# Peptides against a protein of PDB entry 8HF1, part 216

Target 1, 320 residues: chain A of PDB entry 8HF1
Amino acid sequence: NVMLYATKPTEVMVSFPHQEQVLTVTRLISAEIEKFYVSLDLMNIGVQPIRRSKSLQCLRDPSKKSFVKQLFNDFLYQMKEYGIYAASIAIISLIVEFDIKRRQAETLSVKLMHRTALTLCEKIRHLLVQKLQDMTYDDDDDNVNTEEVIMNFSTPKVQRFLMSLKVSFADKDPKDICCLVFVERRYTCKCIYGLLLNYIQSTPELRNVLTPQFMVGRNNISPDFESVLERKWQKSAIQQFRDGNANLMICSSVLEEGIDVQACNHVFILDPVKTFNMYVQSKGRARTTEAKFVLFTADKEREKTIQQIYQYRKAHNDIA

## One batch from the design tools (peptide; made by RFdiffusion4, then SolubleMPNN)

Design b2_p24_3_s1 (from b2_p24_3, 7 letters changed)
Fold by OpenDDE base, seed 5:
Structure b2_p24_3_s1 (fold): chain B 320 residues (1-320), chain A 24 residues (1-24)
Amino acid sequence: as target 1 above (320 residues)
Amino acid sequence: SVLETALALGPESLDEIPELELPE
């Protein structure tokens, strides 16, 4: 009995320069959000009626102000970590959410709060789209979704990620590809999914090769409030990936919840590996003979990242 | 669109996001 020792995946580290993108547009957007927070704190929303069936979230923020601030903080994080192009996609998610919350508002004050937030999101969207159009002489929305625009308005991390995908998968048979992309945050799955759809469509070497999908984990705090849409999407996404109708899956911490995903030949870790569990579980999905496990790190954090990976490797070998 | 549906799937849970301490 030759125990086929599961071939350990080849671990690869991709370094990127740490650039603080000090763009005038990002400063303007941040300043507009800060002004909005001051205005939001001054808004009298009144006491929201605590219904017995409301999630733990409604108990923590009865005014719903912290939830609004969180969405904008998440957006600011995406703009900083992934760039202006990713931010132009991320802002659409906020627009959709604030429009839903505006329609569902139980009071005029809450409706006005979400309307003001929505108006700010539309302003931010226009500022982002205008900045993307500065590279293109043509005002057509389709012209902002080119490989060149996506690359130029992405952070060095995202640029190196997209280059790594192109180098890894250009002109390959889509049947030979089973790729996972891990990100830290659930909203990042959607943002990177939208970015990848546009990038793949604009990149001739990838448009018939990669079919992306994303998976977002259950909300552990309120499984009862997990939208029917999210549950349907998750089931459909997993099924498409199992059936080979999708060959690239973007995941957050979802695999920790015991979602069985097939053995993959590529695993990309786009964000820093913060836990040993994340390292073992994500690496444990790279199970094919030629599997690659790709890590991204800023140049300034490279040594610290290497040392952390060595500690995780040692700990994994001591348990295995 | 598939993208619009994906983007409409709401934010993360409040408890999973460490409060990004706004730099004072």
Scores: peptide ipSAE 0.018, ipTM 0.327, DockQ to the pose 0.019; fails the geometry check
Fold by OpenDDE base, seed 1:
Structure b2_p24_3_s1 (fold): chain B 320 residues (1-320), chain A 24 residues (1-24)
Amino acid sequence: as target 1 above (320 residues)
Amino acid sequence: SVLETALALGPESLDEIPELELPE
């Protein structure tokens, strides 16, 4: 019954050119990570006892090498999908994670493995920052966080996303804005959050308009690996969004059924909608009379995206 | 609404998702 009277949001598409940023720096970074994987495979870190706990956690490489590779693969994905500016933020998250793992290492061999991963992350960070500085006349680290640098070193998808935010929210009252941004991956939330902080700070029309937060969905697979700090931060971020102290929330999953988030007037789907449930649940957050549901698609995938949305609309109408 | 217009114009108009006009 309540769903029948929900004002259906206006669905809007934003197309972007499918251009891979073929930078020499991205190739160099990818090659350094591949060399590191070869070295990592040769590292003897001892056989950790397979804790036979029947949970899907048992598929973790007892060596913890697979987790190291996963973090670098997620970084490579972010660099490809969002650009080198986003990658410069994403690498900091890896540095923090590997430093924690290095400190928590039970063995010298595992400690050394995480130290080697950190050294690679620091090298990658330097390569990225140096490339961002190549467009700045001044050697000051703060000069890499300009609107121009952010735009030039972002993928077309991210460029169109930032432009969409500027067009949608420039000089608006912050109280009139309730925005959700959906991304596919947990680590992307932090990366896009950092990018948005810098973009908003560098964009006068948005500086006092948008206050971003991020929420990482609970990892159903391992609630135990979420630091107490991450859980506290998530609760604080949600509360700030509820209290109106933040008006833009970046999230990697549909907010768990128990997270009552206010009716939003804007929902951005930055990554492809892969499931009907994601479509329905994300669209179901756009409940205001003038709510917009904004989809991003590559030009080459536009027809396929339209057809997929049509199928989801049809399926949703058949259930309603 | 665009959806009401699309529903009123029949199934052919349901296939069109409007593009957000962005500056070039």
Scores: peptide ipSAE 0.151, ipTM 0.576, DockQ to the pose 0.264
Fold by OpenDDE base, seed 4:
Structure b2_p24_3_s1 (fold): chain B 320 residues (1-320), chain A 24 residues (1-24)
Amino acid sequence: as target 1 above (320 residues)
Amino acid sequence: SVLETALALGPESLDEIPELELPE
């Protein structure tokens, strides 16, 4: 048994300035969501039938007010953490989800709730797209997907991430690339995936180099409520990445759930490493020769991030 | 497992983490 001594990845840090994008549009959107929450709290949707999943965990019925608020809170987080461009993609995911829930609603009150949420999402989408168009000389929606617009309407973290991809992968053979991108939230996987598709398509040096895919963690929500489509898509995404048909995988805590992903030569941690387990599991995927483990940190949090990584390295050495 | 990953990576240095040079 040749213990393949996995080559230790080189840890690399990318610092970004903490700029709060104080845009009037983001304040307006936040205020509209807050007004909607007040209206939502006043809505009488009745007692919803508790779909008893066989698992004793009271599955939060996705038709409940709490799920609607969760989706908007996740959207607000993505807008803050990744910027207006990422938010314009994230809002489409909410539109799709609320339209599905509206069609699946068993009661008129629940249908109305999802319709009101959908109308708000359409308003938010319009406000975001209009703001992206302020930099374009042409009113064509396709012109908002340029490298320049993506960069200018992304947070410094996302800007530095995109630059890091360009520097790391420009003019490389696609076969030599096996990249993981870790994000904290499952909904961020789709958002960053959509952003990367547009960025890669707008960046000639990356168009035929990077083929992104995403993987969302299994909802601790009963596997019965994951749409058959989502499960099929996850299996397909994993298979494409294993077969080399995709060479960049965006994932959340999926690796903790025992999904077998191949050894990678690049691992990007886009969001803060919050746990030792996340550190070890994500870093443990960077196993090829010359593998890189890239961390993103705000300049203000740089020292704290370094200290945390040293603590994790020490703890890892004590287990090894 | 965390242990299997730790065994595979071996002991890590506590050296300074290099900054990735990006264009301005």
Scores: peptide ipSAE 0.119, ipTM 0.540, DockQ to the pose 0.688; fails the geometry check
Fold by OpenDDE base, seed 3:
Structure b2_p24_3_s1 (fold): chain B 320 residues (1-320), chain A 24 residues (1-24)
Amino acid sequence: as target 1 above (320 residues)
Amino acid sequence: SVLETALALGPESLDEIPELELPE
């Protein structure tokens, strides 16, 4: 019965140029990760005896190497899709994860593998921070978080997203804002959240207007990393958004978990809509009479995106 | 198409998002 009274939100499309930021630093980082993969494949971490103990904890050695490669592949995706500034935040999350894995390592070989990955992450962080500082005349670390640095080191997609937030919410009353931002990957929620915190603090028109939070779906978590702390944080973030203490929520696939979030007046889809369920569920959160549903597309993919949205609209109207 | 027009015709405020030239 939730379908009957939904005011249809206004659908809006924001196009951005497909520019690969071909920076020397991004090529250098990619080459260092590829060299590390060759070295990682040569690492003899030993066949850990499959302890038949019922605890899912005995990840096979191939799975431990595969997990390290997955984290770096996710980082490379963040750097490509969101830019160097978002990558500087994303690399900190890898550092934290590899330090935890290094401390939890059952063998010296596994400990050394995670230590080598951590050393590479620190090198990448240094290269990224140095490149951000090249635009700052002052040696003060705080100067890398300016609106100008964030915009210049973000992809066209992220630039258009930040501009869309500024145009939509500048000098508005915080109580009149209920915004959702959808991204594809769990890891993107954290880096876009960190980027938005710094952007909002550096943008006077938004500083007292937007209070962001983020949520990540359970299904994308390795069951071993669902800390009691993460579940408590997720509950707190939802409650802050319900109470109006936060008015912008960044989500990855969370709608599939049936998280009941209040009716929103803005829904931003930062990444491509890949499924009909994602389209219906995300659009179904924009329930106010003046609600906006904003899509981002590369210029080269604009026609294909329009055609896909038309198919989803038709399918949705045939069910409604 | 009517759909392209309906997706492009956001409220006037979003059509005004200037094309920022990326720094070279």
Scores: peptide ipSAE 0.039, ipTM 0.487, DockQ to the pose 0.054

Design b2_p24_3_s2 (from b2_p24_3, 8 letters changed)
Fold by OpenDDE base, seed 5:
Structure b2_p24_3_s2 (fold): chain B 320 residues (1-320), chain A 24 residues (1-24)
Amino acid sequence: as target 1 above (320 residues)
Amino acid sequence: SVLETALALGPESLDEIPELDLPE
């Protein structure tokens, strides 16, 4: 019975100050997206053909407008939760997605809709990059990827996460590291991956220590449009992590889909634990004798988070 | 950039730039 001998991981909580970063650039970007939503609602794209998906349950917005709004809402969430630097990475994923959707457009009106969304993303990217450059005297893109710029344009949550990685893994042997990082949203995996690549390259103590990878779950919005590329990436990412070619894996809800990853010595929960299943499954990956389970919480929510974790611990001990 | 390519195509695409026009 493999469950009986699982060493309980050490649970650690990292608190961060709740700062609403009210920057002029974030207000401008939010206002441009809201203005775009008004324009998007006025766009006549016609009736789109309902492809009979075998899965009955996805109320596909036949207009595809809800999908466009969802991507921008996910971007706004990432900008708020992770900061301007993470937003500069997140916007690239939107640019790629809207360019693909623009090429795959069945009608001129849908093609124009995705082109307009793409033009807005390029404007947002420029505003974000310009703001990152305000701290650098040099206009070179490489100068915005320093440890200092990454830290200064990240939210307190991300700052504390990066500091926790540096403290946990500085100058360690890569073979002794098996780390999972859990995030709530699919697109957060990509932006945190891109942020970590730049942070690790700019941080000498981590440069030859951490090799990040990411995996994303099925696209619940459009499972039939899950790209062959995303499935290939997920398979390759898991294989690299199993083979030890990657030692840090960023995950969303993918582990709930029955993807088996090896036993890890570190599990970071970057976003709030919302479900008992997420708690049990993520914690159940921290199986080594010295395993750490690290939770992040805002200072104002600390007591509420602690009480929730105690309830989950109790419920887990009553089932085990 | 390497980052844009990684975000677009994944880390495996650094060696093989797959044509983004994957047929559905």
Scores: peptide ipSAE 0.020, ipTM 0.440, DockQ to the pose 0.013
Fold by OpenDDE base, seed 3:
Structure b2_p24_3_s2 (fold): chain B 320 residues (1-320), chain A 24 residues (1-24)
Amino acid sequence: as target 1 above (320 residues)
Amino acid sequence: SVLETALALGPESLDEIPELDLPE
């Protein structure tokens, strides 16, 4: 019972400016996705036979159009919340998913829909990579993964997060680190994992200090072949974190599913705390005497965030 | 408030996160 351990981690709040980095490339990408939605609505995919499989999957649009729109909406969210560098990693996940769905397509019309989505993803990837290269004087593809490029093309939230990691862990012994990073969405786990791999590799003070891993929640797993690979990956990731082969774990609401992770000395909440359960479960992982619980908030939402955390502290103390 | 002070006054090491001048 996670509630029984009266561990009082030190709660810390990091504020970041609410700057919408309105780059011309971000507006262009958003406009291309909107044009694609208009074209997608005009596509005649035919009435897909409602597979009456008793699973809640029957509530997804039988044309599979809503799933395509969901993936692009999740991409637009990641580009807005984490920046262009994170978006360049996120688009690769969409390319892989649409290629799988194109190969699994039962009809020519569904195959064409996923092919059109894939072509748009390749165009978006090209626009993002070209914009990252505009800051590199050298045409070498390896030069887009520098600390400078990562920082300049990340949102203020991500910049403050990366700085908080550098200040917290620079030149420390890897064995003394047990860190959790919480994000809202499953796709954000993969995106932030890829960003952290490149940032750690480009940052000498962290290169031999932090070994990241990620976990994705079970509830969103497609029942197909991906579900077996994701389950194997989750088991391997948890085991590496338990064995100390990984010392930083990126996760979504996975801890609400009762995954027993070790007592951590650092817990970072990168996205807003939306539920009391998320607050209690994430804070309940910071179990060492010197454990830190770090929250990120926009300056405009600082007062609202403080008030929400006060309500959660009060509710937690009334139950403890 | 005491709570704002307790949430803002993390250990000294996090107060030193410099306000990086975001390049304009």
Scores: peptide ipSAE 0.037, ipTM 0.512, DockQ to the pose 0.056
Fold by OpenDDE base, seed 1:
Structure b2_p24_3_s2 (fold): chain B 320 residues (1-320), chain A 24 residues (1-24)
Amino acid sequence: as target 1 above (320 residues)
Amino acid sequence: SVLETALALGPESLDEIPELDLPE
């Protein structure tokens, strides 16, 4: 009877200043998206045939306009929460998705709608990349992926997250690292993954230490080709993490879906803990004796965050 | 090291979440 003393992970908090950096480029991008919404509302895309795909997504908006708006709203959220650098990666995910939807379009009007959205995404990408290049002397695309550019064009939350990784893992043995990073949104997993790849590659102390992967929640809604590819990617990413070929995994709500990930020594919660289930499931992955559970909070929300964590601790102890 | 400071806050204060001191 090895009593696996479930050593409670050490909870650690990282505070960051709330900076509303309203850059001219972010205002311009937001204004272009709002103009696009006005044009989108005026578009007559006709009544789409309700394909009886059991996918709840097809049931919500037969016009597909709400889905287009959702993607741009998610992008605007990521630009605000993670900064311009993360936004430059996030926009690529929109480009890929709108190109797929453009190719899958059954009508000329829907094809045109996705083409217009794609054209806007390319304009946004250009504006973001141009702003990143303003700090580089050379016009080469690789020069925007420096530690300095990443740090300067990231929000204080992301800056503190990257610093926390550097302090926690610099020059460590990769085998001694098993790290989870939790984020709220599916698309945030992808953009933070891309950001981390570039940051790790530009940071000598981390380049041979951290090997990131990402996994996104199952889109239980669509049996479409995207959901099959995503399921294959998830299985591959989980397997790489189990085999030690990856030692940092970026996750959304995937753990709520019963995906068994190994016991970790570090768990980072990059976004606010919104539910007791998220708290228990994420914290329950930090199972080693020296495991750390790291929370990120804005200075203004620090007290509220602490109070919420104490409530969750109490509720968890009352059930255990 | 910043990690040593976070580790040195021993098991004692069940009631406080230690802050990770990051360099400015």
Scores: peptide ipSAE 0.100, ipTM 0.539, DockQ to the pose 0.232
Fold by OpenDDE base, seed 4:
Structure b2_p24_3_s2 (fold): chain B 320 residues (1-320), chain A 24 residues (1-24)
Amino acid sequence: as target 1 above (320 residues)
Amino acid sequence: SVLETALALGPESLDEIPELDLPE
């Protein structure tokens, strides 16, 4: 029980400026998604066969319009919160998902819906990649995965996160690192994982130091076959992290679901701590000597964040 | 190191969460 161990990690705050990336490309992408929603609402996909899956969680049939809108809304959130570079990775996850759903479509109307969504994702990907290329001085280097491009097209939050990783882990022995990165949304785990792979590969000081992995929550909405693959992948990811083959794990609220993860020396909270339970569960993973619990906050929300953490500390000490 | 500076902030400012100095 994570609550039984009064771990006293050092809490650290990283402030970042609140900059809205007012890029023409982000406005264009948002407008294209809004136009697509209007078109999607006009599509007659017929009565979806109610798959009598006994679990109450099957209410969101992944073939429905609501699931398509959810994926694009999650993409828009990632583009806003993490930046254009992260969005260029996030859109690939949508492409993969819509291609799977297109192949699994039982009706021509549902197949057409997923095809239209896929075409929009390909257009969005092109717009994002083109914008990333605009900063490459060398016309010949199609490699948008440089440290400079990643940093320049990331939000201040992500910039400060990457800098915090570099400062924390440069020139360290990989065996001495056990890091958790908490994010709010399951789709952000994949996005930040892809960003970190590219950043670590582009950053010599982190090459062979950090080996990232991610863990997504149980997608109880996924069809049984996708759920089996996701479960196998989750088990493999957790095992790699336990065996020390991965030393940085990106996770969402999954640790609340009773996944036993080892004691960590670093815990990064990339998104706001919204609940006392999230605070206790995430902080309770920082169990080693000299463990650090790193919080990210916008400058404008710093005081409010400090007050909230103080309240959570007090409440935690009253229970311990 | 920036990490050592954050560790060296003694027990007296228990109410302040130390800030990680990152390069600009």
Scores: peptide ipSAE 0.111, ipTM 0.545, DockQ to the pose 0.182

